# Ledger of designs, part 198: peptides against a protein of PDB entry 4Z5W

Target 1, 305 residues: chain A of PDB entry 4Z5W
Amino acid sequence: IPDVFLELNKLWYFSAQSNLFNGEMPRSLSNSRSISLLSLRNNTLSGQIYLNCSAMTNLTSLDLASNSFSGSIPSNLPNCLRLKTINFAKIKFIAQIPESFKNFQSLTSLSFSNSSIQNISSALEILQHCQNLKTLVLTLNFQKEELPSVPSLQFKNLKVLIIASCQLRGTVPQWLSNSPSLQLLDLSWNQLSGTIPPWLGSLNSLFYLDLSNNTFIGEIPHSLTSLQSLVSKENAVEEPSPDFPFFKKKNTNAGGLQYNQPSSFPPMIDLSYNSLNGSIWPEFGDLRQLHVLNLKNNNLSGNIP

## One batch from the design tools (peptide; made by RFdiffusion4, then SolubleMPNN)

Design b2_p27_2_s2
Fold by OpenDDE base, seed 1:
Structure b2_p27_2_s2 (fold): chain B 305 residues (1-305), chain A 27 residues (1-27)
Amino acid sequence: as target 1 above (305 residues)
Amino acid sequence: PLLTSLSLEEVQKKKKEEEELLEKLLE
């Protein structure tokens, strides 16, 4: 990428995604006062990520996903006072989330999908201070760590939490009961154990629940049959989505479905590939908005209602 | 299912790049 962004003093949106750009990010780009949205995803950009937050005063969205950047997560990003959306997916940091992210009050959407992030306890302890954080994607990190169950953890404004395929141990954390605005929860493909907690059915905005491919035991909580978002015709209010899309990988080598908004996900309960027992509750028939109920590969018995 | 902010094309491309890099490191 040429170092010409100083002359482009009115450039508001720069998208150069899915090209063959290599080398470092141009210094003039890292100092651009005009750019609000920057997307360089799916290139071969290298070096350390550096942004001059004192210069980049208009930066609202940053997508650097799927590049060959190295080094630490930029600790100065909280100084980008308008920065709302960050996609750092598939950047191999091999790092913890910087402590400075406690001050990241502008942050609304964060993805570190497959970014070799370590220490989930520290990550969640830091990110709980991001009061405007609505979307958190941490898929494919934290290998063999324990999902912290610390009741003091609080994500009051969290709407989308995805921590899939981390091989996480532990139970469904009680601190999630403090997230009443939660719409989408994916904890699939972990090593989570214990029972599915009944308080999940009290999350009135929860329309998408994936607990599949874990080691959950006991009965399906009857409270899941009373999820208000799945009973009522009130479509989940289209809130401003993250500036990055979501991708649903099917188990087959087939292409992932792109979802531009969390609201575009079909309403779903997936409890498949666990050790759940007991019956299927007939009251699942009350979930008139439910599109997908997946209970396969459990120890369920009795009649199918 | 697995939800990410990564396209499957990006994931596959990056796996191939990592495999090719690993092969070069083992040569």
Scores: peptide ipSAE 0.192, ipTM 0.656, DockQ to the pose 0.246
Fold by OpenDDE base, seed 4:
Structure b2_p27_2_s2 (fold): chain B 305 residues (1-305), chain A 27 residues (1-27)
Amino acid sequence: as target 1 above (305 residues)
Amino acid sequence: PLLTSLSLEEVQKKKKEEEELLEKLLE
């Protein structure tokens, strides 16, 4: 990428995704005063990620996903006072989330999917201070760590939480009950144990639940049959979606289905590949908005309603 | 599981499938 962005003083949107760009980010790009949206995803860019937040005063969205960047997570990003969306997926950091992210009040959407992030406890303790955080994607990190259950953790405005494929141990954390606006929860492909907590059915906006491929035991909570978002067609307020797409993989080797916004996900309960027992509640028939009910590969018994 | 990235191979495959679909829509 040429170092000419100082001359482009009116450039608001720069998308150079899915190309063959290599080398480092140009210094002029890292100092652009005009750029609001920067996407360099799916390239071979390398070196340290550096952004001059004092210069980049208009930066609102940053997508650097699927590049060959190295080194630390940029600790100065909270100084980018308008920066809302960050996609750092598939950048191999091998790092913890910087403590400076406690001050990241502009942050609304963050993805570190498959970024070799370590210390989930520290990550969640830091990110809970991001009061505007609505979307958090941490899939393929924290390998074999324990999902913290500390009740003091609070994500008040969280709508999308994805922490899949981490081999996480522990239980479904009670601190998620402090997120009443939660719409999407994916904790699939972990080593989570215990029972599925009944308070999940109190998350009235929860339309997508993936707890598949864990070690959950006991009965399916009857409260899941009363999820209001699945009973009634709420007028889905078109909330500002993150500026990055989501990909649903059916398995680790399958191609991902692209979803441009969380509202485009089919309403789903996936409890497959657990050790759940008991019956399927007949009241699942009340979930008129439910598109997918996956209970495959459990110890369920009785009649199918 | 949900992700915000694809593998490079999946991206290239998907891009090729999109190009092939676009060609068919323009014919």
Scores: peptide ipSAE 0.345, ipTM 0.740, DockQ to the pose 0.720
Fold by OpenDDE base, seed 2:
Structure b2_p27_2_s2 (fold): chain B 305 residues (1-305), chain A 27 residues (1-27)
Amino acid sequence: as target 1 above (305 residues)
Amino acid sequence: PLLTSLSLEEVQKKKKEEEELLEKLLE
């Protein structure tokens, strides 16, 4: 990419995604005062990620996903006072989240999907201070760590939480009950154990639940048959979605279906590939908005209602 | 599982499928 962005003083949107760009990010681009949305996704860009946050005063969205960047996560990103959305998916950092992210008050959507992030306890302890954080994607990180159950963790404004394919140990953490606005939860493809907690059915905005491919035991909580978002057509006001798409895979090696917004996901309960027992509750018939109920590969018994 | 990135092979495959679709729309 040429170093010509000093002359482009009116450039608001720069998208150069899905090309063959190599080398470092141009210094003039890292100092752009005009750019609001920057996407360089799906290239071969290299070096360290550096942004001059004192110059980049209009930056609201950053997508650098699927590049060959190296080094640490830039600790100065919280100084970009308008930066809301960050996609750093598939950048191999081999790092922890910086402590400076406690001050990241503009942050609304963060993805580190498949970015070799380490220490889930520190990551969640830091990110709980991001008061405006609504979307958090941490899939394919924290390999074989324990999902922290610390009751002091609070994500009050969290709507989308995705921590899939991490081989995480532990239970469904009680601190998620402090997120009453949660709409989408994916904890699939972990090593989570214990029972599915009844308080999950009190998350009235929860329309997408994936707990598949874990080691859950016991009965399906009857409270899941009373999820209000699945009983009634609440007009979910489409809050501003992340500026990055989501990809649903059947497994880590399967092709991904693209979804541009979380609202575009079919309403789903997936509890498949666990060790759940007991009957299927007939009151699942009350979930009139449910598109997908997946209970396969469990120890369930009785009649299908 | 949900992700926010594709593999390079999946990106190249989608780009080719989009090009083939565009060619069919211009015919």
Scores: peptide ipSAE 0.357, ipTM 0.748, DockQ to the pose 0.763
Fold by OpenDDE base, seed 3:
Structure b2_p27_2_s2 (fold): chain B 305 residues (1-305), chain A 27 residues (1-27)
Amino acid sequence: as target 1 above (305 residues)
Amino acid sequence: PLLTSLSLEEVQKKKKEEEELLEKLLE
């Protein structure tokens, strides 16, 4: 990419997605005062990610996903006072979340999907201080770590939490009960154990639950039949979605279905590929908005209602 | 699982499908 962005003093949106750009990010781009939306996803860009946050005063969205960047996560990003959305998916950082992210008050949406992030305990302890954080995607990180269950963790404004395919150990963490606005939870393809907690059914906005491909035992909590978002059409307040798409994979090697917004996901409960026992509750029939109920490959018994 | 990235193979496949679609629209 040429170093000409000083001349482009009115450039508000720069999208150069899905090209063959190589080399480093141009220094003039990292110093642009005009750019609000920057997307360089799906390129072969390399070097360290550097943004001059004192110059980039209009930066609101950053998508650098699927590039060959190296080094640490830029610790100065919290100084980009308007930066809301960050997609760093598939950048191999081999790093922890910077402690400076405790101060990242502008942050609303963060993805590190498949970014070789380490230390989930530190990551969650840091990111809980991001008071405006609504979307957190940490899929394909923290390999074989333990999902922290520390009750003091608080994500009060969290709407979308995705921590799939990490081989995480532990249980469904009690601290998620402190996220009453949670709409989407994906903890699939881990090694999570124990019972599915009844308090999940108290998350009235939860319309998408994926706990599939874990080691959960016991009965399906009856409280899941009382999820209000699945009983009635809540007027889905069109909340500002992340400026990055989601991809649903059936398997890590399968093609991904693209979803541009979390609200475009079909309402779903997926508990498949566990060790759940007991009956299917007839009261699942009350979930009139439910599109997908997947209970396959469990130890369930009795009648199908 | 949900993620926010594609594989290189998936990106290349999508590009090829988009190019083939564009060629058909220009014919």
Scores: peptide ipSAE 0.354, ipTM 0.747, DockQ to the pose 0.788

Design b2_p27_2_s3
Fold by OpenDDE base, seed 4:
Structure b2_p27_2_s3 (fold): chain B 305 residues (1-305), chain A 27 residues (1-27)
Amino acid sequence: as target 1 above (305 residues)
Amino acid sequence: PLLTTRSLEEVQEEKKKEEEEKKKLEE
């Protein structure tokens, strides 16, 4: 990318995604006063990510996903006082989340999907201080770590939590009960154990639950049959979506589906590939908004209602 | 299913590279 952004003093949106750009980010781009949305996703950009947050006063969205950047997560990003959305998916950092992210009050949406992030305990302890954080995607990180169950963790405004395919140990953490606005929870493809907690059914906005491919035992909580978002449409809060899309792979051979908004996901309960026992509750028939109920590959018994 | 913020194009390009690397290891 040429170093010409000093002349582009009115450039508000720069999207150069899915190209063949290589080398480092140009210094003039890292100092742009005008850019609000920067997307360089799916290129071969390299070097360390550096943004001059004192210059980039209009930066609201940053998508650098799927690049060959190296080094640490830029600790100065919280100084970008208008920065709301960050997509760092598939950047191989091999790092912890910086302590400076405790001060990241502008942050609303963060993705580190497949970014070799380490220390989930530190990551969650830091990110809980981001009071405006609504979307958190941490899929394919924290390999074989333990999901912390520390009751002091509080994500009060969290709407979307995705921590899939981390081989995480532990249980469904009780601190998630402190997230009453949670709409989407994906903890699939981990090594989570214990029972599915009944308080999940108290999450009145939860329309998408994926706990598939874990080691959960016991009965399906009857409280899941009373999820208000799946009974009625009245609680469909139109919330601002992150400036990055979500991708759901349906099967190993199908192209994933792109979802521009969390609300565009089909309402779903996926508890498949666990060790759940007992019966299927007939009251699942009350979930009139439910599109997908997946209970396959469990130890369930009795009659199908 | 796996939810990610990576495009399908990126996942397809990765698979193509992995298949090309695998072919080079078989030669």
Scores: peptide ipSAE 0.072, ipTM 0.585, DockQ to the pose 0.257
Fold by OpenDDE base, seed 3:
Structure b2_p27_2_s3 (fold): chain B 305 residues (1-305), chain A 27 residues (1-27)
Amino acid sequence: as target 1 above (305 residues)
Amino acid sequence: PLLTTRSLEEVQEEKKKEEEEKKKLEE
């Protein structure tokens, strides 16, 4: 990418995704005062990520996903006072989240999907201080770590939490009950154990639940049949979605699905591939907004209602 | 299912490259 962004003093949006750009990010781009939306995703960019946050006063969205960047996560990003959305998916950092992210009050949406992030306990302890954090994607990190159950963890404004395919141990953490605005929870493809907690049914905004491919035992909590978002069409307040898409990989060789917004996900309960027992509650019939109920590959018994 | 913040375009391009590389190894 040429170092010509000094002349582009009115550049608000720069998208150069899905190209063959190599080398480092241009210094003039890292110092752009005008840019609000920056996407360089799906290139071969390399080196250390550096942004001059004192110059980049208009930066609101950053997508650097699927690049060959190396080194540490930029600890100065919290100084980008308007930066709301960050997509660092498929950047191999091999790092922990910087302690400075405790001060990241502008942050609303963060993805580190498949970014070789380490220490989930430290990551969650840091990110809980991001009071405006609504979307958190941590899929394909923290391999074989334990999901912390520390009751002091608080994500008050969290709407989307995706921590899939980490081989995480532990239980569904009680601290998630402190997230009453949670709409989408994916903890699939882990090694989570214990029972599914009844308090999940108290998350009135929860319309998408994936606990599939774990080691959960016991009965399905009856409280899941009373999830308000699945009983009634609440007017989902169209909240500003992340500027990055979600990709759902299908288990079949048939292509994945892209979802541009969390609201584009079909209302779903997936508890498949566990060790759940007992009956299917007839009251699942009350979930009139539910599109997908997946209970396959469990130890369920009795009649299908 | 695996939820990530990748695009469909990236996944299609990767599959296409893998198929092209596989064909070149079979010639």
Scores: peptide ipSAE 0.310, ipTM 0.738, DockQ to the pose 0.321
Fold by OpenDDE base, seed 1:
Structure b2_p27_2_s3 (fold): chain B 305 residues (1-305), chain A 27 residues (1-27)
Amino acid sequence: as target 1 above (305 residues)
Amino acid sequence: PLLTTRSLEEVQEEKKKEEEEKKKLEE
């Protein structure tokens, strides 16, 4: 990318995604006062990510996903006072989330999907201080760590939480009960154990639940048959609109589906590939908004209602 | 299912690279 952004003093939106750009991010781009939306996603950009937050006063959205950036997560990003959305998916940081992110009050949507992030305990402990954080995607990180179940963790404004395919151990964390605005929860493809907690059915905005491919035992909580978002249409759930798309893979080898908004996900309960027992509750029939109920590969018995 | 913020193309390209790297290690 040429170093010409100083001349582009009115440039508000720059999208150069899915090109063949290589080398470092231009210094003039890192100092742009005019840019609000920056997407350089899916290139071969390299070097350390550096943004001059004192210059980039209009920056609201940053998508650098799927680049060959190296080094540390930029600890100065919280100084970008208007920065709401960050997509750092598929950047191999091999790092912890910087402590400075506790001060990241502008942050609304964060993705580190497949970014070699380490220490989930520290990550959640830091990110809970981001009061405006609505979307958090941490898929494919934290290999073989334990999902912290510390009741002091509070994500009060969280709408979307995705921590899939981390090989995480532990149980469904009780601190999620403190997230009453939660709409989408994906904890699939971990090593989570214990029972599915009944308080999940109290999350009235929860329309998408994926607990598949874990080691959960016991019965399906009857409270899941009373999820209000799945009973009635009247709960027009305010859509968290992160400026980055979501991708759903069905199989490791299959092309995923792109979803521009979390609301575009079909209402779903996926509890497949666990060790759940007991019956399928007939009251799942009350979930008139449910599009997908996946209970396959469990130890369920009795009649199908 | 696996939810990510990585594009399909990016994921396919990474698999292709991993398969190419694996082939280069087997040669």
Scores: peptide ipSAE 0.070, ipTM 0.584, DockQ to the pose 0.265
Fold by OpenDDE base, seed 5:
Structure b2_p27_2_s3 (fold): chain B 305 residues (1-305), chain A 27 residues (1-27)
Amino acid sequence: as target 1 above (305 residues)
Amino acid sequence: PLLTTRSLEEVQEEKKKEEEEKKKLEE
């Protein structure tokens, strides 16, 4: 990418995704006062990510996903006072989340999916201070760590939490009960154990639950049959979605699906591939908005209602 | 299922490369 962005003093949106750009990000781009939305996703860009946040005063969205960047996560990003959305998916940082992210008040959506992030405890302890954080994607990180259950963790405004395929140990963390606006929870493909907690059924906005491919035991909580978002057609307020898409990999060789908004996900309960026992509650019939109920590969018994 | 913030394009390109590499190993 040429170093010409000083001349482009009116450039608001720069999208150069899915190209063959290599080398470092141009210095003039890292100092752009005009750019609000920057996407360089799916290139071969290299070097350290550096943004001059004192210059980049209009930056609201940053997508650098699927590049060959190296080094640390830029600790100065919280100084980008308007920066809301960050996609750093598939950048191999081999790092912890910077402590400076405690001050990241503008942050609304963050993805580190498959970014070699380490220390989930530190990550969650830091990110809980992001009062405006609504979407958090941490899939494919934290190799064999323990999912912290510390009740003091508080994500008050969290709507989307995805921490899939981390081989995480532990239980469904009680601190999620402090997130009453949670709409989408994916903790699939971990080593989570214990029972599914009944308080999940109190998350009135929760329309998508994936706990599949874990080691959960006991009965399905009856409270899941009373999930308000699945009983009644609440007006799904079209909430401001992240500026980055979600990709759902299918387990079959059939292609994945892209979802541009969390609201585009089918209402779902997936508890498949666990060690759950007991019966299927007849009251699952009250979940009139439910599109997918997946209970396969468990120890369930009795009659199908 | 695995949820990530990758694009469909990236996953299609990656699959295509993996299939091309597999073919070259079978020749």
Scores: peptide ipSAE 0.314, ipTM 0.744, DockQ to the pose 0.287

Design b2_p27_3_s1 (from b2_p27_3, 23 letters changed)
Fold by OpenDDE base, seed 2:
Structure b2_p27_3_s1 (fold): chain B 305 residues (1-305), chain A 27 residues (1-27)
Amino acid sequence: as target 1 above (305 residues)
Amino acid sequence: DEKKKLEEELKKKEEDEKYKSFYLTTE
């Protein structure tokens, strides 16, 4: 990418996604006062990520995902006072989340999907201080770590939580009960155990639940048949709209289906590939908004309602 | 032997089906 952005003093949006750009991010771009939205996703950019937050006063969205950047997560990003959305997916950091992110009050959406992030306990302890955080994606990190179940963890404004394919141990964390606005939860492809907690059915905004490919035991909580968002359309829930797309990926296929908005996902309960027992509750028939109910590959018995 | 073979085939089918499940990413 040429170092010409000093001349582009009116540039508010720069999107150069899915090209063949290589080398380092140009210095003039890292110092742009005009840019609000920056996306360089899916290139071969390299070097360290450096943004002059004192200069980049208009920066609201940053997508650097799927690049060959090296070094640490830039600890100065919280100094970008208007920065709301960050996508650092598929950047191999091999790092922990910086402590400075405790002060990241502008942050609304964060993805570190497949970024070699370590120490989930530290990550969640830090990120809980981001009071405006609505979307958090941590898929393909924290390999074989334990998902912390510290009741003091609080993500009050969290709408989308995705921590899939981490081989995480532990149980469904109790601290999620402190996120009453949660709309989408994906904890699939882990090694989570125990029972599915009944309080999940109290998350009235939850329309997408994926707990598939874990080691859950016991019965399906009857409270899931009363998920308000799946019973009625009456609650106009604010749609989470992160500036980065989501992908449904299969473990075997590199190609995922792209979804630009989480609201574009069909309402779903996926509890497949666990060790759940008992009956399928006939009251699942009350979930008039439910599109997908996946209960396959469990130990369920009785009649199909 | 036939029972064992059937159990192995079922297990393999279940494993193969496991890989057909999706998870969400941003990459």
Scores: peptide ipSAE 0.450, ipTM 0.809, DockQ to the pose 0.373
Fold by OpenDDE base, seed 5:
Structure b2_p27_3_s1 (fold): chain B 305 residues (1-305), chain A 27 residues (1-27)
Amino acid sequence: as target 1 above (305 residues)
Amino acid sequence: DEKKKLEEELKKKEEDEKYKSFYLTTE
């Protein structure tokens, strides 16, 4: 990418995604006063990520996903006072979340999907201080760590939580009960155990639940038949969507389905590939908004209602 | 034993189907 952004003093949106750009980010780009949305995802950019937050006063969205950046996570990003959305997916950091992110009050959406992030306990302890955090994606990190269940963790404004394919151990964390605005939960492809907690059915905005490919035991909690978002349409809160797309990927190298908005996901309960037992509750018939109920590959018995 | 062969085929199909499940990413 040429170092010409000083001349582009009115450039508000720069999208150069899905190209063949290599080398480092131009210094003039890292100092742009005009840019609000920056997307360089799916290139071969390299070097250390550096943004001059004192200069980049208009930066609101940053997508650097799927690049060959190296070095540390930029600890100065909280100084970008308008920065709301960060997509750092598929950047091999091999790092922990910086302590400075405790002060990241502008942050609303964060993805580190497949970014070699370590220490989930530290990450969650830090990110809970981001009071405006609504979307958190941590898929393909924290390999074989334990998902912390510390009741003191609190994500009050969290709407989307995705921590899939981490081989995480532990149980469904009780601290999620403190996230009453949660709409989407994906904890699939882990090694989570125990029972599915009944308090999940109290999350009135939860319309997408994926607990598939774990080691859950016991019965399906009856409270899931009372998920208000799946009973009636009236509670469809208009979401400020993150400025980055989501992908539904198979554990195979096949391209995923792209979803531009979390609200575009079909209402779903996926409990497949667990060790759940007991019956299917007839009251699942009350979930008139449910599009997908996946209970395959469990130990369920009785009648199909 | 045909029963054992069938059980192995079913198990293999279940394992293959496990890899067909999806998870969400932003990449």
Scores: peptide ipSAE 0.474, ipTM 0.824, DockQ to the pose 0.394
Fold by OpenDDE base, seed 4:
Structure b2_p27_3_s1 (fold): chain B 305 residues (1-305), chain A 27 residues (1-27)
Amino acid sequence: as target 1 above (305 residues)
Amino acid sequence: DEKKKLEEELKKKEEDEKYKSFYLTTE
């Protein structure tokens, strides 16, 4: 990418995604005062990510996903006072979340999917201070770590939490009950154990629940049959979606189905590939908005209602 | 009858593939 962005003093949106760009990000781009949306995803860009946040005062969205960047996560990003959306998926950082992210009040959507992020406890302890954080994607990180269950963790405004395919140990953390606006939860493809907690059914906005491919035991909580978002067409408030797409994948190598908004996901409860027992509650029939109920490969018994 | 069985098996395979567990990413 040529270093000509100083001349482009009115450039608000720069999208060069899905090209063959290589080398480092131009310095003039890292100092652009005009750019609000920057997307360079799916290229071969390399080097250290550096943004001059004092210059980039209009930056609201940053998508650098699927590049060959290396080094640390830029600790100065919280100084980009208007930066809301960050997609750093598939960047091999091999790092922890910077402590500076405690001050990242503008942050609304963050993805580190498959970015070799380490120390989930530290990450969550830091990110809970992001009061405006609504979307958090941490899939394919924290390999074999323990999902912290510290009740003091609070993500009050969290709507989308995806921490899939991390081989995480532990239980469904009670601190998620402090996120009453949670709409989408994906904790699939981990090593989570214990019972599915009944308080999940109290998350009235939860329309997408994926706990598949874990080691959950016990009965399906009856409270899941009373998930309000699945009983009634509540007016899904079109909430501002992150500027980055989501992908539903069967495996790491498969092409994913692209979803531009979390609201475009079919309402789903996936509890497949666990060790759940007991009966299927007939009251699942009350979930009129439910599109997918996946209970396969469990130890369920009794009659199918 | 064989054609109907084959269609049912194909439908079952498609259903089984649809209901494989997925996970969400942003990549």
Scores: peptide ipSAE 0.509, ipTM 0.849, DockQ to the pose 0.730
Fold by OpenDDE base, seed 3:
Structure b2_p27_3_s1 (fold): chain B 305 residues (1-305), chain A 27 residues (1-27)
Amino acid sequence: as target 1 above (305 residues)
Amino acid sequence: DEKKKLEEELKKKEEDEKYKSFYLTTE
């Protein structure tokens, strides 16, 4: 990418995604005072990610996903006072979340999907201080770590939590019960165990639940049949989506279906590929907004209602 | 031999079924 952005003093949006750009980010781009939205995803950009936050006063959205950047996560990002959305998916950091992210009050949406992030306990302890954090994607990180269940963890404004395909051990963490605005939860493709907690059914905004491909046991909580968002449409609060797309993938190598907004996901309960037992509750029939109920590959018995 | 073939077909079917579930990413 040429170093010409100093001349582009009115540049608000720059998208150069899905090209063949290589080398480092231009210094003039990292110092742009005008840019608000920057997307360079799916290129071969390299080097250390550096943004001059004192210059980039208008930066609100950053998508650098699927590049060959190296080094640590930029610890100065919280100094970008208007930066709301960050997509660092598929950047191989091999790092922990910086402690400075405790001060990242502008942050609303963060993805580190498949970014070789380590220490989930530290990551969650840090990110809980981001009071405006609504979307958190940590898929394909923290391999074989334990999902912390510390009740003091609190994500008050969390709407979308995706921590899939991490081989995480532990149970569904009770601290998620402190996230009453949660709309989407994906903890699929882990090694989570225990029972599915009944308090999940108290998350009145939860319309998408994926707990598939875990080691859950016991009965399906009857409280899941009372998820208000799946009973009635009246409570669908549409909030601003993150400035990055989501993908449904079967594996790391397969092309996924693209979804531009979390609200575009079909309402779903996926509990497939566990060791759940007992009956299918007839009251699942009350979930009139539910599009997908996947209970396959469990130990369920009785009649199908 | 038929039993072993059936077990292999079942195992292959289970493996194929395992990859039918999706997870969410941003990449």
Scores: peptide ipSAE 0.503, ipTM 0.837, DockQ to the pose 0.396

